# Peptides against a protein of PDB entry 8HF1, part 96

Target 1, 320 residues: chain A of PDB entry 8HF1
Amino acid sequence: NVMLYATKPTEVMVSFPHQEQVLTVTRLISAEIEKFYVSLDLMNIGVQPIRRSKSLQCLRDPSKKSFVKQLFNDFLYQMKEYGIYAASIAIISLIVEFDIKRRQAETLSVKLMHRTALTLCEKIRHLLVQKLQDMTYDDDDDNVNTEEVIMNFSTPKVQRFLMSLKVSFADKDPKDICCLVFVERRYTCKCIYGLLLNYIQSTPELRNVLTPQFMVGRNNISPDFESVLERKWQKSAIQQFRDGNANLMICSSVLEEGIDVQACNHVFILDPVKTFNMYVQSKGRARTTEAKFVLFTADKEREKTIQQIYQYRKAHNDIA

## One batch from the design tools (peptide; made by RFdiffusion4, then SolubleMPNN)

Design b2_p16_7_s1 (from b2_p16_7 with E6T H10V P13E)
Fold by OpenDDE base, seed 5:
Structure b2_p16_7_s1 (fold): chain B 320 residues (1-320), chain A 16 residues (1-16)
Amino acid sequence: as target 1 above (320 residues)
Amino acid sequence: PYPRITEPPVFEEIPD
C-alpha cells in the first residue's frame, strides 16, 4: 500500500512594511465623499418600492442611498488597501455602475441622485489621474501605465505582490504556471485584474508569460442582482483557465460555492486569511508537486500571522 | 507616491 502522501504545499510568507502615511490626495477624496454623504442624506428620493421578498435582498435595493454609500465605501477600502493606481481603475467601475443606474432610474429624484454620484466619481477620477501624471512629463494617459508609476502609486502590500510575481514567473514557460490569487472582496478581483494587465504589459519578463483572468463569486445573497454579463464572464474565465488559455486566476470567496478549478502549483493570498474555511479551501487548490501557498503579511503582524496558520494547521489535522 | 520598496521579496517558509 503506497500511501500516496499527498505532498502538502509549501506554506510561504512574504512580509511588507506597514503604511502609516496617508497621502494628501486620499484625504481630499475621503473628505469629498463624506461631504457627498451629508448631501445624499438630505436628498428626498421618495418611497422606494419594497420588494416583498423576505430575503436579505430587500435590504440591498441597488436604487437606495445605502447601495450608493456601499460602492463608495468599497472604493475607499480599495484606495486604502491597494493604493492610488488601483483606485484609478476601481473608480471606472463606479462610473459604469452609476451611469447604468442613472439610465434605469424610474424617478427624476433617483436619476438626480445617481447623476450627483457620477459627477463625484468623475472629480475623483480626475484627482487620481492628475496625481499619477505628477511622475510623467507628457499629459498622455498611456504614460501612467509604466512599471514605475504602478509601483510608486501602489501600497507596500501590492508592491511586494507584484515583485513576488516577477521573481516567481519571469521568463518561465506559460505552460508550467497554474496560479490562483485570492482576495477578500469581489470588487477587488476586477481592480487587481486591471492592475495586473497593465503591469504585465509594462514588464517585458512577464509579457507572454502571464495571462490573467478574474472570477467573481456568485452573489448568493442577491442572485437577482447578478447580471447575465457577470455570469457569462465567470463561465468564460473558468473555461479559459481550464483550457490553459489563462494561467493566473484572481478569485474571491468563489471556492466556498464549490466552483471546481484545477489543481494549481501557486496559490497567492493577497489579503489576510480571516477564516478556517478560506484557509482550507485556498490551500486545498495547491495540489501539484512542489506547490506553493504564499501569504502576504505586514511586518508588525508577522508573528500573529504565523500563530494563526499554526492554529489552522492544528484544526485541519483534527478533522482530516 | 508610497514608499518605494527596492529590495527583492523574501519567501520565508513557515516551519512545521
Scores: peptide ipSAE 0.655, ipTM 0.970, DockQ to the pose 0.806
Fold by OpenDDE base, seed 3:
Structure b2_p16_7_s1 (fold): chain B 320 residues (1-320), chain A 16 residues (1-16)
Amino acid sequence: as target 1 above (320 residues)
Amino acid sequence: PYPRITEPPVFEEIPD
């Protein structure tokens, strides 16, 4: 009987200062989105067929309007939680999605709705990029991707996350690194991936050390809405991580879908652990000797975070 | 800009 002593990961907490800084540009963008919602509610786009998803009790209004509002609400969340720099990456994904929906529009009214949403996204992109350029002497778009600009336009949580990566992985052998980064929302995976690419490229100590990839969970709502391209990308990203061609993987909800990811030496939880399942599944990937499970918490939520981890540890030991 | 954090991150072990 080889007792496979499953090495328990070291559970670590990194604190960040909680500041409710409302920047003028974020207030302006929020007000422009609110004005757009009033205009959107007045648009007549005709009757949309109600797709009843059997499994989720939430009547997601299958209206093309509800989808537009969801994308802008997810953008507002990313701007609040990760900052202006992350928002400048996130808005590009909205531009791409609304341009696809505009081209696929079956009616002139739906085409106009997606065109109006796209025009707002371009205005938001301009406001964000202009604010990033206020710290650069040169108006060149490439100059906004410096370590200094990324750090100065990221929330304290994102600053602590980037600093934690730099301290953990500076000048290490890429082969000795197997890192997972968990985020709550699907759209955050691509946003944090774009931010990490720019940060790694601007940070010499991480250049040629970290090679990031991202994967998004399957949309529980309909596997038919996942593009063939998204499914191919997910398979390719997982394979690159298994082959060691990528050593950092950004994930959302992927572990609930039975995706077998290799044993990792680092697991970073960028967003709050909201469920016992997320705790067990993410912690269960930190399986190497001296593996670290790293949580990020606001200083004001530190005690509440510790108590939540003790509750999850107790519940895990009662099932084991 | 947001407040710039200059101090290194502290990795605090969560005790048993």
Scores: peptide ipSAE 0.647, ipTM 0.969, DockQ to the pose 0.800
Fold by OpenDDE base, seed 2:
Structure b2_p16_7_s1 (fold): chain B 320 residues (1-320), chain A 16 residues (1-16)
Amino acid sequence: as target 1 above (320 residues)
Amino acid sequence: PYPRITEPPVFEEIPD
């Protein structure tokens, strides 16, 4: 048994300045969401009919309000961690989700709740788009997707990430690229995917070089709650990445051990590595001879990040 | 806008 010594990837760190500045628009949006939570808590949505699926005896009504709050909390996280530009993409996903849920509402009270959430999302979208347009001289909606607008309305972390992609992949053969991008949260995959599509379209050196896809990790929630559309889309995205029709895959850290993705030459960790398992699983995908494992860290957390990587390396060597 | 980074990214190798 020739133990193929899996060539250890080169572990590299890219630092970014810590973001202390809270933008006025971000504060306004956060305040509007908090006002909405107060209103949402006062909404009587009635007792939802218990669908006789034996397993989810949990009161469906709290789950509907809690899901609305979860979507807005994930949006607030994306706005904070990735910036206004990423938030303008993330809010569209909330609009789509609340419109679907409004149409699927079994009661008038639930329909009204999702309508109120949708109205808030449209207000947030307007505030975000207006702020993106403040840099465009022309009121044309199409001008908000320039490299300059993307970079100026992205957090320092996202700016460093995009610059790192540009430097790493400018004018390369797309066949020589197999890149994974790991993010912490499920909804971040779609947000960063939309941001990357617009960035690649606006960056000539990356046009026809990078073809992104995203993959949402399976929630440990029963396969009965995964939409048939989501499962089909995940299967298609994985297949496109396997076939080389996509060369960059955005994944949440909740990659269950079972997703057989190809050996990658680049692994980018956009969010902090919080667990040893995430470190081993993500690093274990960088298997080519020249594979790079790239971490992003705030300058203030640089030493802490290095110490965490040394602890994970030690723990990995003790198990191997 | 956020603070605009103009400097190229430094890929610092994490030593063994």
Scores: peptide ipSAE 0.649, ipTM 0.970, DockQ to the pose 0.803
Fold by OpenDDE base, seed 4:
Structure b2_p16_7_s1 (fold): chain B 320 residues (1-320), chain A 16 residues (1-16)
Amino acid sequence: as target 1 above (320 residues)
Amino acid sequence: PYPRITEPPVFEEIPD
């Protein structure tokens, strides 16, 4: 078992202040999504022809109301956990998805459903961009991608994460960096990737140091609906990370793909470690002599996080 | 905006 001989990484915790204040714009956006759900429930989309594709996908037909609600629920999660700036990137992914689904719609009713969802996404995008511009004197879209705007419109967790990257990697040789960033949700990979691209570009100490990529774990629903483009992109991203052309990889799951990712010197866990399996797998990638395994915790949950890590350490030692 | 953190992150080692 290759995990047994790995050098134990230094397990590190970074605390952040708990965010209790809900911004007015986030309340408005949440209320607009809830209003849309009421309207969506009243839409007659008809009986979709049962595509007799034997795949488990018949349950999660992307033309169904449930899939539309899932995308907005994932957006609401990203807005809550990562903040307004991350939400401004996340909403673009919804716009792209709903425009694809609108064009692929086999019925007028499904086409209208995706059009209504798209119209809501454009309204949300406008509200988010307008809020980012409240700190900028100029209406120039490039002005919302500054380090200051990113930091001021990110949650304390994301601020601590970005600061931790800056402190860890400022002015280092790119070849000496092999970093993994673990997130809980597949959609978060792309959102945090976009945020990191803008942050690195706005941070001189990181511009030529960090080259990020992302990996979305295989959609358990069907490898057939991963667009040939998504599969090609994943293979390219993994290859770039193996070749050292990328030195930071954002991922939601390492195991689902059986992807042998190289030994890393940094592993950041951006979201809470919910399972023992996630702990062992993510920690098991930090294999260099000076490897760091970095956790983020709210100050109020610091003690609970420490106790959870002790439980996972004990459980790991009992299996080893 | 969210509360702006100005202090550098403290990397607290989780003791054995």
Scores: peptide ipSAE 0.655, ipTM 0.970, DockQ to the pose 0.815

Design b2_p16_7_s2 (from b2_p16_7 with E6T H10V P13I)
Fold by OpenDDE base, seed 4:
Structure b2_p16_7_s2 (fold): chain B 320 residues (1-320), chain A 16 residues (1-16)
Amino acid sequence: as target 1 above (320 residues)
Amino acid sequence: PYPRITEPPVFEIIPD
């Protein structure tokens, strides 16, 4: 139960300019993924043996074409919403996932499908890294992780988010910080975590101030497909955040993750609040005195965002 | 590159 009786956090909005310009590299990558979907639909992967997993939700066999398309669709979303730099981190997660599935493939056809997906991910990674290097005079991979490169290849939303972290936490005592960052999608947690690690390392004012962790929401496909490693990571990340060894936690859903963490002084909502339940539960973690609940909105959607918050406040007061 | 934001973020309090 989120105790409804907590001190109301200060609800804050940070605006960012709407991104209308689609970069040529993002169009090229999208077109390569679309071509791959056409080829994927023509692949004969055969009838997969129905793994007698007792859970009815096992209908999404991770060896199926639908799962491959889901991973690329999640990548396309991350590239659109967070930018080229975030996409360069997101693609590594796809490479790892497809290599694992390629090695675990029970049939040659499934092995070939995952190999073809992996080859596309390697091509996409090369295109992204090459684009990040366009601003670097040196071909050194370390030079793409500077504050300048991160900011120049992040969407206005992500730029405002990073600037908001810098302004909020520069030169503060790490013990005085308990921050949650909410994102919509499970895969975004790891992508934003990797981006934050690189940004914090490149930003002297944050390097010894912020220690991020991420929590991966429960895999709705099957608890059997949650790797023992993912469950161990989740348990360790939560424990580090409880112990104060991490002071910033990235998470996707308070309900799915069963977040039983201390009262936080900052809650950042990086993606639009789509449900009343997400609003109440995320806001309900900002419980300290002077707690801030920070929303990000495009300038064109500012009024719509304000009206949505008023509707959620009204609905919350009608239940409280 | 995306348009580079140079100005600091404004934290607008959503009124009651």
Scores: peptide ipSAE 0.648, ipTM 0.970, DockQ to the pose 0.816
Fold by OpenDDE base, seed 3:
Structure b2_p16_7_s2 (fold): chain B 320 residues (1-320), chain A 16 residues (1-16)
Amino acid sequence: as target 1 above (320 residues)
Amino acid sequence: PYPRITEPPVFEIIPD
């Protein structure tokens, strides 16, 4: 019985400077969303069925208004954590979602609510694109996808992440790369995927090296048509990663126990590790002999991050 | 724009 001692991955930390400065455009966008919430609260959309979410406190808002606010709150989080460039990609996903909900609206009042949300998203998109174009001489939308624009309009965390990918994978054989990128939120997967596609295309050393894919965790919620398309996309994305047609996978939440993903040589944790389960399950995917488990931390949170990893290591050794 | 980082990333090993 050769006990294949699974070699423990090397746990690595990459620090980034804390960003305290709020850009004028991000303040303007936040203020426009706050004004929209005031108008949304005044909208009469009729009696909506209360979905029993176990969180007792948010029970009063019609489920349709709560969903609109959730999407804009997730957008505000992405703009804050990843920057203006990532926000320009994230807003397109809101436009698509609100257009679907507008077309599916059973009442004129609900249709008008989603139309008003769409009008705000188009205004936000214009403000973001205009700000990206301030660094380009040509007004062409394609000129905003350069390495320089991506880096200058990304947060220090995202800049350090992209630089870490470039240093780790420049001019390597694509077959030697099996990389996972973990993010906290579902909508962040698609946003970071779009950002990585543009960054890889603009970076010659990565263009023929990295082929990204993304996987969204299963929503345990209703098996609606969206869930069927998402399940098909998940199966296709996992298969492409198994077949080596993709060598970088972006994941929200830990891959459910039993997704047989190949042993990876790199695991990047883009967002803070908030739970022991996230630590164990993400680290457990780094299984090659020279596997790296890479954490990103703000310089001011470095000591707190190290102490949290020691607590998780201790708890993992006490269960093993 | 955000502050541009120019220095390469340091991969700091978290000791045992």
Scores: peptide ipSAE 0.641, ipTM 0.969, DockQ to the pose 0.805
Fold by OpenDDE base, seed 2:
Structure b2_p16_7_s2 (fold): chain B 320 residues (1-320), chain A 16 residues (1-16)
Amino acid sequence: as target 1 above (320 residues)
Amino acid sequence: PYPRITEPPVFEIIPD
């Protein structure tokens, strides 16, 4: 019952122009992934040995092809929603995952499948990096991480998000900041984390102010499928945020009830609020007297977003 | 490049 006396955060909306323009490089990458899906469907990887754990059978793609397609579909989503710069970071996560899967492959056919996926990721990485370098006079890989490159190769949503962070936190004391950033998808946490690291490093007003961390929600999948590395990372990330060694935490909306994160003064919702539970849980983390709950919306969806928030407020007041 | 936003973000309070 202590939640009833929490000061209601100020609910704020930041609008961004809708993206209608599909960049040529984005179309090329999408077409290469579609060609790869056709080739992947034709690959004979054989019958995978049914590992004896019945609980593990339903969640293991017996062909391992659906997992490959899921990773590329999540990449395509990140490229569409966050832009070319975010995609250049996201593709590295696919490269790492497919290299691990290639090394762990129990059969030559599965090893070849992951090798083909890896080769496509390297081609995509090259196309993305070349496009980022179009604005840099020097071919040095280090020059692609400037504030200008990040902003020019990020979607209007991400540009508004980064500008909102800069305006909100420029030259502030790091101890006065407790910020959550909610994203819809698990893989977006790491992508936006990498983007924020580079943006903060390139932005003098934020370099010693914001220390980001990310937390991936627990999959409702058996704790046996969470890599020991992911569990260690999550524990370390939460601890750093509790200890004040990190003051900005990126979370997926799939935060299970019970991650005890401290009361925050800022909550940013980067992706649309799709559920009442996400609204209540995310808003319920903004507990300080001056707490802000910030939503990002496309200009064309502004009225729809406002109406959705009014519905959620009403539903929350009817339960409280 | 994407359309570059140069204007500062407007923090619009959602009315009660």
Scores: peptide ipSAE 0.645, ipTM 0.970, DockQ to the pose 0.800
Fold by OpenDDE base, seed 5:
Structure b2_p16_7_s2 (fold): chain B 320 residues (1-320), chain A 16 residues (1-16)
Amino acid sequence: as target 1 above (320 residues)
Amino acid sequence: PYPRITEPPVFEIIPD
């Protein structure tokens, strides 16, 4: 039972300054996406026959336009919450997905829609990479992956998260580390994974100390759309973490139901804890003697975060 | 760039 643990982890809070300033490049990218939405709404894609699969898939937009908008909205969220550097990684996932959908298009109109979305993603990628290069003397793409570039193009939340990993794990034995990182959204797992790979490679004190993996929740809504590749990746990532070949696992809150993961000594909650279930399940993974449960909060939300944790503690004690 | 944080993170224990 995840609700009943003999050892309570130390609950720790790390504050970060609120980011109010919107960068010019992020405004430009947002405006290009909004212009694309106007053009997308004007596209005649025809009424696609609702494939009457008995699954919850019947509720999907028959035009496939809403799914395109969802991917760009998910990208905009990552750019806002994690910053330009994380966005440069996130956009690659959209490029891959729109290229697959362009190839799988049943009609010329759907093919053109995905082609237009792909062209916008390439434009966004160039704007992001160009902005990362503003801090580099050399036009070489490899120079954009330095610790300095990662930190300067990450939000204060991500900067505090990376600094917290560095302070917590610098020069430690990798066998002594069993870390979970919880994020709210499924697509954030892969984005933060790519960011961590580059950060660890650029940080000598974390090289050969942290080996990250990511796990994406099963899409219970449409198991038929879960690629064989995604299922193989999930199984491999979980097995590597169980075998100790990976010592840091990035998870979304949707993962907590039904994955048997070992007891961890660190649990980082990168995004706000929005539900009691997320609190109990994530905290319930921090079960070693000196386990830490680390929350990240904006300075302005510090008091609200503390009060929310007290409410969750009370509710947990009332059912334990 | 975003505001660069240089100070180490403070790990504040949430009281019981």
Scores: peptide ipSAE 0.642, ipTM 0.970, DockQ to the pose 0.816

